# Designs tried in a protein design run: peptides against a protein of PDB entry 8YR4. Part 58

Target 1, 309 residues: chain A of PDB entry 8YR4
Amino acid sequence: PRGSPALQLVVLICLGLMGLERALNVLVPIFYRNIVNLLTEKAPWNSLAWTVTSYVFLKFLQGGGTGSTGFVSNLRTFLWIRVQQFTSRRVELLIFSHLHELSLRWHLGRRTGEVLRIADRGTSSVTGLLSYLVFNVIPTLADIIIGIIYFSMFFNAWFGLIVFLCMSLYLTLTIVVTEWRTKFRRAMNTQENATRARAVDSLLNFETVKYYNAESYEVERYREAIIKYQGLEWKSSASLVLLNQTQNLVIGLGLLAGSLLCAYFVTEQKLQVGDYVLFGTYIIQLYMPLNWFGTYYRMIQTNFIDMEN

## One batch from the design tools (peptide; made by RFdiffusion4, then SolubleMPNN)

Design b2_p13_4_s1 (from b2_p13_4, 8 letters changed)
Fold by OpenDDE base, seed 1:
Structure b2_p13_4_s1 (fold): chain B 309 residues (1-309), chain A 13 residues (1-13)
Amino acid sequence: as target 1 above (309 residues)
Amino acid sequence: SSEEFFAFEEAAR
């Protein structure tokens, strides 16, 4: 970004964090291998416990893979909000300035296209919601129940309890934090609509604006409206990062508790090394679809709100 | 996140 050395530094930090994510993608499998080797060699509990704890910490930093948000990814996303806002604001102001140079007939044709696009989003959202409920929410809940039953029957009741508590806490916090963030999203959407309305009104009156050479004044008023919108957008985006990080923390604690307990039972020769691999793999598999649950819940709430209006 | 992906798809549409 030209003109803000602070935002240039943020871009460099975000690039550094992307490099750290790549390093974690190599380190996490290495530490996992080391745990499997230590379990096979029947290593001392202290060495095993430290290696398991270190692995879970690295996994917390990395996240659960594709679609998961680790701590490093959340930190990158949080820092990137200001860079995105700067870029968006610059593009919006360039478009708005260019639109004031164009003819009224072009504006009328484009407004009709935007209204059609909003209407098409409304119909696609309902169909999408039904598809997400049937193909993602229901299977994910089924997989959690199957997982609790499986671990309770084939491992120890303590593993089933850890999975139950972890998933129950995850779902509860997802709902509570999503309801909390819905306030910020509503405020953002209201201000977005007000900013768009102001741009449309200015463009409909473009002849008057040109007659008075007031183009610079209208651009500055639009800039102020965008800054107000971006203040609300930041709260919405930061609340999403907080949701993702809370979810990552809950899964990280469940993975820590279960992995330590599994490693202990392998040292006591009650479980095999393969059972440790199974537990870690299964928890990660349960975590992947759960990242989408917050999105589905939000879509449900948005559609209910849009039906009440 | 799934929400970033959905927001990106919603912005791309």
Scores: peptide ipSAE 0.027, ipTM 0.680, DockQ to the pose 0.110; fails the geometry check
Fold by OpenDDE base, seed 3:
Structure b2_p13_4_s1 (fold): chain B 309 residues (1-309), chain A 13 residues (1-13)
Amino acid sequence: as target 1 above (309 residues)
Amino acid sequence: SSEEFFAFEEAAR
C-alpha cells in the first residue's frame, strides 16, 4: 500500500506471521514424534509433560487442518482487515469514478443484474442451508456423540468427560458468540445496501451530476459511506476472529487435558502409545468440521429470519 | 476461515 507506512508495517508483520506458520508446520510434527518416542522409551513424567505441553502450545499457535484457526492465523487475519479495507475502498472508488465517466445506457443494464444477484443470494442460501444441515451439521454432531461414547467405553470415563465438556463448551460458545456477532453482520449488511443504493442513485442521476459538474462531490459522499461501512465490516470481521480464537482456545484446553491424562496413563502402562496417537488424531478430526459449525449456524439463523420476513 | 471460504464461494457464484 503506497502512502501508509503503518499499513506497510502491517503487511510485513503478516508476512512474518505466514513465515511463522510455516515454521510451526515443521515443528508440530517434530514435537509429536518426540512425544511418541518419549512414550516408547518410558521417559520420566517431567520430560514427557513438558514436551506434551510444548506440543499443545505449538498446536494452539498453528491451529488444525486446511482452515487453520490457530492463534497465528487469527492474528494475521485480524491485522489484514485494515489492509483489505484500504485496497477494497481504493478499488471501489476507482470503479465508481470510472462509472461516472461511462454513458447512461451502461447504468440501466446493471440495475437488473444487481437485483438478480440479490435474489440469487436468497435462493442459494436456503438450498445451501438445507444441504449443510443434513450433510455436515447432523453428521458432525453424530461424530461427537460417537466419540464421547467411544472414549468413555474404551479408554476411561475421564476421557469421555473431557471430550463431552470440551465439545459442549465449544458448541455453546460458538452459538453465543455467533448470535452476538450476528448483530454486527446485520448492521454491516444494512449499511452495505445503503451504500450501494447511494451509488446506484448517483449513477442514475448521472445526467444531473454531469450538468452540475458534481462528480467529485458524489465521489466524496460515496467515500464517506464506504468508510462508515468499513467501520461495521471491521466489527464483523474482528468478531469472527474472536469466535475462531475462542474455539481454538477451547479445543486447545481439551487437547491439553486429554493429552496429559493419556500420557500419564501410558506411563502407568494402562494405555498404549497408539492410544495417545488415536486421542490426538481424533480430537483434531472432530475440530476440523466444527470450524464450519459457526458458519452453518449463522446461515441457519439468517435464512430462517429471511424466510419469516 | 470457513466463513472467508464460504464468502469467497458466495462471491464467486
Scores: peptide ipSAE 0.024, ipTM 0.669, DockQ to the pose 0.103
Fold by OpenDDE base, seed 4:
Structure b2_p13_4_s1 (fold): chain B 309 residues (1-309), chain A 13 residues (1-13)
Amino acid sequence: as target 1 above (309 residues)
Amino acid sequence: SSEEFFAFEEAAR
């Protein structure tokens, strides 16, 4: 935001908080590992109590790994509200100015309410896209990279490879399946709008429908539109289940392979019991934001296509 | 799923 040094400082603070979230995503599993190791070693209560208290405090700052419930994430989201409002207002004013520069023929061909709806959708789409890219996509990719580096350096190269292959396959399948699903979602939304329009037209022409006693005909036409919508909705929902199941399977296979390998290294006394717990905890932490990645990718695609139109 | 939440936000707008 070039116009306010205060908003620039808020952006820098938000970026700093994002960096802190990345650090917490590494530290929380490490502290959990340390608790398990201290419990295994029957360490003195003072060391254990300090480590547990520190873990709980870090976990409060991090939240439940969805990024939405942690104190740091909530503080970031709170501070970002003013930046988002500034960006939204700037985009709204740019769209509004651009609409006024458009030819009279363009305005006469469109209802003013439709133009405003396009402007509002455009503003929401751009502001949403930017927020999702900055706060969800980039951090998730950063956490994956940090995870690969961490496991490669502190465990074994094999763990880094498993995480790399699992996450790469997950992201690739998420993109491919989400792109495939986007066709069903668009078809559903188009049919929803057509069904809504038919209902509105029938209700606006209520007197004419009554005059011709055509109520049964309009109801049947509406029923056919609903059935067609539900057929598209089913394809959208079924494709979502397929995406979720594919994602779950990939993470499950990665978790299985890595957990078995970790268990093997623990039996060989190359890793500690806490390292097994760390691996599982860290993979689950990576998985939680990835559940949203398909949605973020779809929003990115939709917003790009809505900007091209 | 993240999509149910987003569909709810899109339906609420």
Scores: peptide ipSAE 0.023, ipTM 0.654, DockQ to the pose 0.237
Fold by OpenDDE base, seed 2:
Structure b2_p13_4_s1 (fold): chain B 309 residues (1-309), chain A 13 residues (1-13)
Amino acid sequence: as target 1 above (309 residues)
Amino acid sequence: SSEEFFAFEEAAR
């Protein structure tokens, strides 16, 4: 934002907070590992209590686990409200000025309310898309890369490879299955709109339907349209279950392979018991934001299609 | 699910 140094500072603070979230995503599992190791070694209470207190404080800053947003994420979201409002207002004013530059014939041919609705949908779509990319997609990809580097450096190259293969397969299957599912969702939405339009037209023409005693015919036609819609809805819902199950299987296989390998290295005294717990905790922590990735990918695709129209 | 929540928000617009 070129016009206000205050908003530029807020953007820099928000970027700093995003960096802090990435650091917390590494530190929280490490502190949890350390607690498990200290418990296993029967360490003095003072060392254990300090590590537990530090872990709980870091976990409060991070949030997560229960779907709760952490303090750092909430603070970032709060500070970003002013930046979002500035960006939205700037886009709205650019669209409004562009609409005034359009020919009088274009304004007379379109209902002014439809033009404003297109402008509002366009602004909301662009600003929403940018926010999802910057605050959800990019950070999630960064966390995956940081995770691969961490496991490759501190465990073994085999753990980095398992995480890489698991996350790459998860992302690829999420994209492929989401694209496949989008066809069923589009077919459902088109049939829903067609069924609604027929119901509205039948109700608006109720006098004609009564005159011809065609009420039973219109009800049967509406039933057939509902059955056709429900067949498409079932395909959409079943495809979602298939996506979720496929994602669960990929994460489950990655967790199984890595947990077995970690358990083996613990039996050989190459890793500690806390390292086994760290691996499981870290993989589950990476999985939580990835569940939203399919939704974000679909939103991105929908918003791009809406911008091309 | 996250997708059901989003589908509900899209249907509410």
Scores: peptide ipSAE 0.021, ipTM 0.634, DockQ to the pose 0.218

Design b2_p13_4_s2 (from b2_p13_4, 10 letters changed)
Fold by OpenDDE base, seed 4:
Structure b2_p13_4_s2 (fold): chain B 309 residues (1-309), chain A 13 residues (1-13)
Amino acid sequence: as target 1 above (309 residues)
Amino acid sequence: SSQEFFAFDEASR
């Protein structure tokens, strides 16, 4: 935001908090590992109590790994409200200015309410896109990279390779299936709008419908539109289940391969029991935000397409 | 959850 040094400082603080979240995503599994190792070694209570207390505090700061419930994430989201409002207002004013620059023929061909709805959707879409990119997509990619580096340096190159292959396959399949799903979602949205328009037109022409006793005909036409919508909704929903299941299978296979390899290295005394727990915890932490990646990617695509129109 | 996203996608429409 070029117009306010205070908002620039808030952006820098939010970026700092995002960096802290990345550090917490590494530290929380490490502290959990250390607890398991200290328990295994029957370490003195003072060391264990300090490590547990530190873990719980770090876990409070991190939250549930979804980034939605952690103190740091909530603080970031709170501080970002002012930046989002500034960005939204700027986009709204740009869209509004652009609408006033459009030809009279364009305005006469569209209802003012439709133009405003397009402007509001455009603003929401751009602001939403920016927020999803900055707060969900980029951090998740950073956590994956940090994870690959961490596992490659502190475990074995094989763990880094498993995480790399799992996450690369996950992202690729997420993109491909999301692009495929986007067609169904667009068709559903188009049919939803057509069904809504038909209902509005029937209700606006209520007197004419009553005069011709055409109520049954309009109801049947509306029913046909609903059935067509539900057929597209089913395809959209079924494709979402397919995406989620595909994602779950990829993560499950990665977790299986890595967990078996961890277990093997623990049996060979190359890793500790806590390292097994660390791997599982870290992969699950990576998976939680990735569940939304397909959603974020779809929003990105939709918002880009809605900006091109 | 998929439901929170439906609410956000409805609020963005």
Scores: peptide ipSAE 0.014, ipTM 0.574, DockQ to the pose 0.325
Fold by OpenDDE base, seed 2:
Structure b2_p13_4_s2 (fold): chain B 309 residues (1-309), chain A 13 residues (1-13)
Amino acid sequence: as target 1 above (309 residues)
Amino acid sequence: SSQEFFAFDEASR
């Protein structure tokens, strides 16, 4: 935002808070590991109490696990409201100025309410897309990379490889299955719109339907349209279950392979019991934002298609 | 969850 140094400072603070969230995503599992190790070693209460208190404070800053947003994320979201409002207003004014540059014939051929609805959808689509990319997609990819580096440096190259293969396979299958699912969703939406249009046309022509005693025929035609819609809805819903199950299987296999390998290294005294708990906790922590990735990817695709129209 | 997002995508129409 070139016009206000205050908003530039807010953007820099928000970027700093995003960096802090990435640091918390590494520190929280480390502190949890340390608690487990201190409990295993029967360490003095003072050291344990300090580590537990520090962990709980870091977990409050991070949030997550229970679906709650952390303090840092909430503070970032709060500060970003002003930046979002500035961006939205700028996009709205650009669209509005562009609409005024369009020919009088274009305005006379379209209802003013339809033009405003297109402008509002366009603004919401662009601002939503940017927010999802910056605050969800990019941070999630950063967390995966940080996770791979962390496990490769502090555990063994084998753990980094397991996380890399698991996350790469998860992302690839999420994209492929989401693209496949999008075909079923489009078919469902087109049939829904066609069914709704037929119902509206039948109701608008109620007098004609009543004149010909065609009420039973229109009801049966509507039933057939509903059955056809429900067949497409079932395919869409079943494809979502298949996506979720595929994601669960990939994470489950990665967790199994890494947990068995970690348990083996603990039995050989190369790793501590806390390192086993860290691995499981960290993989689950990476999974939580990734579960939304398929949804974000679909939103991104829809928003791009809506911008091309 | 994926269900809450479906409801949001229906409410945005």
Scores: peptide ipSAE 0.015, ipTM 0.579, DockQ to the pose 0.264; fails the geometry check
Fold by OpenDDE base, seed 3:
Structure b2_p13_4_s2 (fold): chain B 309 residues (1-309), chain A 13 residues (1-13)
Amino acid sequence: as target 1 above (309 residues)
Amino acid sequence: SSQEFFAFDEASR
């Protein structure tokens, strides 16, 4: 971004965070291997516990891998919001200014195409929702229940309890934070529609704008509307980062508690090394679809409200 | 990915 040293610094920090994500992608498998080796060698509990804690901390930073909801990825995403908004606003203003340079015949021809695009967005959202409910939400809830039953029966009641508490807290916080976010999304969408309506009105009144040489005035009004929109968009996007970080923290705590307990039971020869691997793999598998649960829940709520109105 | 989640969250807009 030319002209803002602050945004340039943010870009450099984001690049540094991307480098850190690459380092984590190498370190996490190494620490995981080290845990398996230490468990196989029946190493002292203190060394094992330190290595497990370090692994879980690194996994918290990484999340589910490159581009996951890990702490580093969330921080990168949060910092990138301002860079994206700067770029978007610049592109939108350039397009809008260029549209005011186009001929009246071009403006008359596009009226029909924009109305169709708004209608297509509504229809795609409903069809997508039903598919996500049936193919992702219901299976994910089933997998959680199966997981709780499996760990309770085949490991120990304590593992089932950890998974139950972790998943219950995860789902509850996902719902509560998603409901809290919905107000920001609604306000953003309302302001987006108002900003679009102003742009359309200005372009429909193109003859009047040209007659008064008011193009610069209309561009400035549109800029102000975009800035107002971007203030709401930032709240929406920042609240999403907060949701993802909250989810990552809950899973991280569940993974820590369960991994330490599993490692302890392996040292006591009550569980095998393979059981430790199974637990960690299963929790990570449950985490991946759960990241989408907040989006699905929000889509469900939006479409129910839009169907009731 | 968070980008797919953002893209999906944007596609659900």
Scores: peptide ipSAE 0.015, ipTM 0.592, DockQ to the pose 0.382; fails the geometry check
Fold by OpenDDE base, seed 1:
Structure b2_p13_4_s2 (fold): chain B 309 residues (1-309), chain A 13 residues (1-13)
Amino acid sequence: as target 1 above (309 residues)
Amino acid sequence: SSQEFFAFDEASR
């Protein structure tokens, strides 16, 4: 971004964090291999526990392997909000300035196309929501129940309890934090509509604006409206990062508790090394679709809000 | 994912 050295530094930090994500993608499998080797060699509990704890910490930084919900990814996303807002504001102001140079007939034709596109997005969002409920939410809940039953029957009741508590806490916090963030989203959408309305009113009156040479004044008023919108957008986006980080923390604690317990039972020769591999793999598999659950729940709430207006 | 979510939120706007 030209003109803001602070935003240039943020871009460099985000690039550095992307490099760190790549390093974590190599380190996490190495530490996992080391755990399997230490379990096979019947290594001392202290060495095993430190290696497991270090693995879970690295996995917390990386996230569920999708690279989108780990601590490093959340930090990158949080820092990137200001860069995105700067770029968006610059593009919106360039478009708005260019639109004031164009004819009224072009504006009327384009407004009709945007309304049609919003209507098409509304219908596609409802169809998409139904598809997400049927193909992602229901299977994910089934996989959680199957997982609790499987671990309770074939491992120890303690593993089933850890999975149950972890998933129940994850779902509860996802709902509570999503309801909390819906207030910020509503405020953002209201201010977005007000900003669009101002742009439309200015463009409908473009002849008057040109007659008075008031183009610079209208651009500055639009800039102020965008800044107000971006203040609300930041709260909405930051609340999403907080949701994702809370979810990552809950899964990380469940993975820590279950992995330590599994490693302990392998040292006591009650479980095999293969059972440790199975537990770690299964928890990661449960986490991947659950990461989308917050998105789906929010889409449901948004569609209900948009149907009430 | 948060990125596909941003892409979907941009596609849903």
Scores: peptide ipSAE 0.019, ipTM 0.621, DockQ to the pose 0.249; fails the geometry check

Design b2_p13_4_s3 (from b2_p13_4, 12 letters changed)
Fold by OpenDDE base, seed 3:
Formats: C-alpha cells, sequence, structure tokens
Structure b2_p13_4_s3 (fold): chain B 309 residues (1-309), chain A 13 residues (1-13)
C-alpha cells in the first residue's frame, strides 16, 4: 500500500507471520516424531512431558492444517482486515472514478443497477484474486518446496523424489481436471441464469399469463428448464467428485510408496519409528491445503475472465 | 468442505 507506512508495516508483519506458519509446518511433525521416539525408548517422564507440552503449544500456534484455526493464522487474518479494506476501498474508488469519466451515452444505455453490479464484481474479483494468491496459493507452493527440501536433506533423496513426483502429478491433474470441469460449470451457470430469467419474465407478465389461463404452460416450461439445469448440475457435481477422487488416489499412492520405503528403512535401522510417523503426518498436512488448490485455481481463472470483461 | 466453498462461490457470482 503506497502512502501509509503503518499499512506497509502491517503487510511486513503478515509476511513474517506467513514465514512463521511455514516454520511451524516443519516443526510440528518434527516434535511429533520426537514424542514417538521418546515413547519407543521409554524415556524419563520429564523429557516426554516437556516435548508433549512444546508440541501442543506449537500445534495451537499452527492449528489443524485448515489455515483458519491456528493462532498465527487468526492473528494474520485479523491484521490483514485493514489491508484488505484499504485495497478494496482503493479499487472501488478507481472503478467509481472511471465510471464518472465514461461518456453520458454509456450511462444512458445501461441501468444504474447493472453499472453498480459491474463495479461490485470488479472490486470483489480483484480483492479476492489478490487474497487467494498471497494467502493460499503461494504459501501452499512454498510448503511443497520446503517439504521436498526437508525430505531430501533429512531422510533420503528417494523421499524427496516421491514427494516431488506425487505433488507434481497432483497439481497437473488438478489443473487439467479443473479446466475440463470448468466447461460443465459454465454450462450450469448459463442454464441457471436462463431458468431464473424465465421465472422473472413469467412473474413480471403475471397479468398476461392470468388473462390467457397459461399458468399450467408456464409451470411446465419452468419444470423443463429446472430438469435441464439439474442435468447440468449433476455433470458439474459428478466432475467435482471425480476431481476429489483423482486427488485422493494420487496422495494415497504417494503415501503408500513413501510409507513402504520408510518402513523398509526403519527395518534396516537407518530411520527411527518416529520418522515413519513424521512422514505420514507431514504428507497428510500437505494434502489438507492442496484439496482446496483446484478451487483456488478456478477462482483465479474466473477472476481473470471477469477482469477482461 | 470443498462443497461449502463452491456454495460460497455461487453466492459471490
Amino acid sequence: as target 1 above (309 residues)
Amino acid sequence: SMQQFLDFERQSE
């Protein structure tokens, strides 16, 4: 935000908190590993109790992997409200000033409600896109990279390769299936708008429909439009289930390959039992934000298309 | 859930 040093400081603090979230995403699995190793070794209660207390505190700071429940993420979200409000207000004022610079002919050709709807869509699309890029997409990609580096350095190059191949395949299939699914969603939304328009037109012409006793005909025409909509909605929903299942299969295969390899290295005494638990915990932790990646990708595409219009 | 997010996107359109 150019012009407010206070808001620039808040952005820097939010970036620092995002860095802390990335550190917590590595530390929480490490402390959980250490608990499992201490339990396996039958370590003294004082060492175990300290490690468990530290783990629970770090887990409170991190939250449940859905970024919204951790103390650090809540603090980031709270501080970001002022930056979002400043950005929204700046975009809204830019759109409003641009609307006032447009020709009288442009304003006379459009209803005031349509102009306001375009302004609101433009403001929401820009602010939404920026928030999703900065707080969801970039951090998720950073966590994947950090995960690959961590497993490559502290386990074996094979673990880093499994995570790399699994996440690359996951992202590629998510993009390809989401682009394929977007056709069904657009067709559904177009038919929803057409069905709604038909209902509004029938209700606005209520006197004419009543005069001709055409109520049964309008109801049947509306029913046919609903059935056509539901056929498109089913395709959209079925394509979403296919996306989620494809994602689950890719993560399941990565978890299987890595868990078998980890179990093998534990049997050879090259890794500890806690390292097996760490791998499983870390992969599940990476999976949680990735499940939303398809939705973020679609929002990015929708917001880009809405900005070009 | 991903469905709740899809419903939120439908409300924002």
Scores: peptide ipSAE 0.017, ipTM 0.608, DockQ to the pose 0.316; fails the geometry check
Fold by OpenDDE base, seed 4:
Structure b2_p13_4_s3 (fold): chain B 309 residues (1-309), chain A 13 residues (1-13)
Amino acid sequence: as target 1 above (309 residues)
Amino acid sequence: SMQQFLDFERQSE
């Protein structure tokens, strides 16, 4: 944010906390691995107790990865409130100033309530987009890259390749299915607005509808609009289930391939039992925020389209 | 689901 050094410092602290979250996403699985290895080796209680206590503390800070209710994430979200408010207010003032620069003909052709709703949507869209990009999308991509690097350096290159292929396929399918789904969502939203408008128009003209005894006709027209909406809603919801299932399948296949390879290398004594647990834990940690990636991507696309209108 | 929550937040905006 230009003009407030205090808000710039808060942004830097939030970026530092995001870096800490990335470090925690690597450290938590490592400490869990170490616990499993220490338990397997029947290590002294003092070493085990220290490692367990450290793991629990790191897990408290992490909460469960990106988008979790972890202490670091909550602290970041809390500090970001002031930055968000500054950004929102700046966008609102820019939109409001731009609306005042528009021709009288533009204002006369639109209801004041519609203009305000466009301003509010524009502000929400920009602020939302920024928040989703910075706090969900970018961190998740960073965690994937860090994961690939980690597995490639500390495991065999085959693990890094499995994670790379799995995540690349996941992201690609997420984008493709999300773009396909966006068509159904737009159709649903358009029909929702049309159904709502019809209900409002019927209620505003209630006296006329009653005078012509057209109540049954308006109810039937509203029913037809609802049925049409529900048909589009079903397509939107079914496409979401398909997205989630496709994502789950890709992650499941990646988890299967990597877990089998880990198990094989443990049987060959090239990896420890803890390394098997680390792989599974890390993939699950990557999956948790990725499950929402399709939503975030769609939110980004919607917000860009809403900014173009 | 968080997605239903996000879809609900978007319908409430």
Scores: peptide ipSAE 0.016, ipTM 0.573, DockQ to the pose 0.234
Fold by OpenDDE base, seed 5:
Structure b2_p13_4_s3 (fold): chain B 309 residues (1-309), chain A 13 residues (1-13)
Amino acid sequence: as target 1 above (309 residues)
Amino acid sequence: SMQQFLDFERQSE
C-alpha cells in the first residue's frame, strides 16, 4: 500500500504473523512428540506438566491447522481488514476511472447496471486473487518446503523424499483433475443460466401462456431443463468426489509408506515412539490446507478469466 | 470437509 506508512507497518506485521504460523506448524508436532516420549519413559510430573502446558499454549496460538480459528490467524485476519479495504477501494477507483475514459459508443452499447456488475466482478476478482495467493497458496507451499527440510534433517532423507513425492503428486493431480472438472462446471453453469432464462421468459409472458392454456407445456419444458441441469450437476458433484478421493488416496499412500518406514526405524531403536506420532500428525496437518488447494486453483483460474473480460 | 468446500463454492458465486 503506497502512501500510508501505517498500512505498510500492518502488512509487515501480517507477514511476521504468517512466519510465526509457519514456526508453530513445526513446533506443535515436536511438543506433541515430546509429550508421548515423556509418557512412555514415565518421566517426572514436573517435566510432563511443563511440556503439556507449553503444547496447549502453542496449540491455542496455531489452532486446528491452516484455516482454523487460531489466535495468530485471527489476529492476522483482523489486521488485514484495513489493508483489504484500501486495496479494494484503490482497484474500484481505477476501474471506475477507466470506465469514464472509455468511448461513448462503448457506454451506449451496455446498460449501466451491467457496467457496474463488471466493475464489481473485476474488483472482487483482483482482491480475491491477491488474498488467495498471499494467505492460502504461498503459506501452503512454504509449509510443504519446511516439512521436507525438517524431515530430511531430523529423521532421514527417505522421509523427506516421501513427503516431497506425496505432496508433488498431490498438487499435480489436484491441478489436473481440477482442470478436467472445470469443463463439467462450465457446462452446468451454462445450463443453469439457460434454465433461469426460460423460467423468466415464461413468467414475463404469463398472459400469453394463460391465453393459450399452455401452462402444462411450459411446466414440462421447465422440468426437462431441470432434468438436464441435474444431469450436469451430478457430473460436477461426482467429479468433485473423485478429486477428493484421489487426494485422500495419495495422502493415504504417503502416510502408509512413511508410517511403515517410521515403525521400522522405531523397531530398530533409531527413532522413538513419539517420532511415529509426529510423522502422522505432521502429514495430517499438511493435508488440511491442501484439501482446499483445488478450490483455490479454480478460484484463481476464474478470477484470471474475469480479469481478461 | 466436502460440505465446507461446497459452502465456500456457493459463497464464491
Scores: peptide ipSAE 0.019, ipTM 0.621, DockQ to the pose 0.579; fails the geometry check
Fold by OpenDDE base, seed 2:
Structure b2_p13_4_s3 (fold): chain B 309 residues (1-309), chain A 13 residues (1-13)
Amino acid sequence: as target 1 above (309 residues)
Amino acid sequence: SMQQFLDFERQSE
């Protein structure tokens, strides 16, 4: 934000907090591994109690597997409110200034309510897109890269390869199936709008419908439109279940392959029991933000299309 | 929930 050094400092603090979240995403599984190893070795209570207390404190800072409910994430979200408001106001003022530069002929051809709706949609689209890119997409991709590097360096190249293949296949299938689903969603929305328009037109012409005793005919036409809509809604909902199941199968196969390989290396004394628990915990932790990736990808696409219009 | 978010997107279209 040009012109406010205070808001620039808040942006830098928010970026620092995002870096801290990435560090916590690595440290929390490591401390959990260390607890399992200390329990297995029957370590002295003082070492165990210190490690457990440190883990619980780090877990409080991190929050849930998505990070969205952690202390660091909440502090970031709180500090970002002022930056969001500044960005929103700046976009809104730019749109408003541009609307005043438009010809009188353009304003006379548009209803004032339509102009305000365009301004609100434009502001919400830009602000939403920026928030999803900065706080969801970029951090999730960073966590995947950090995970691949960590497993490749500290376990074996095979674990890094399993995580890489699993996450690459997950992202690719999420994109491909989401693009395929967009066809069913657009068809559903078009039929919903057409069904709503027919209901409104029938109700606005109620006197004419009553004059011709056509109520049964209009009800039957509305029933046919609802059945057609529900057929498209079922396809949209079934395609969502298929996406979620495909995602679950990819993560399940990656977890199975990596867990079997980890168990094998533990039996050969190349890894500790805590490393098996770390792998499972870390994969589940990577999966939680990725579960929302399909929704974020679709929102980004919708917001991009709405900005071009 | 993901469903509430899908419903909110449905109301904004």
Scores: peptide ipSAE 0.015, ipTM 0.572, DockQ to the pose 0.222; fails the geometry check

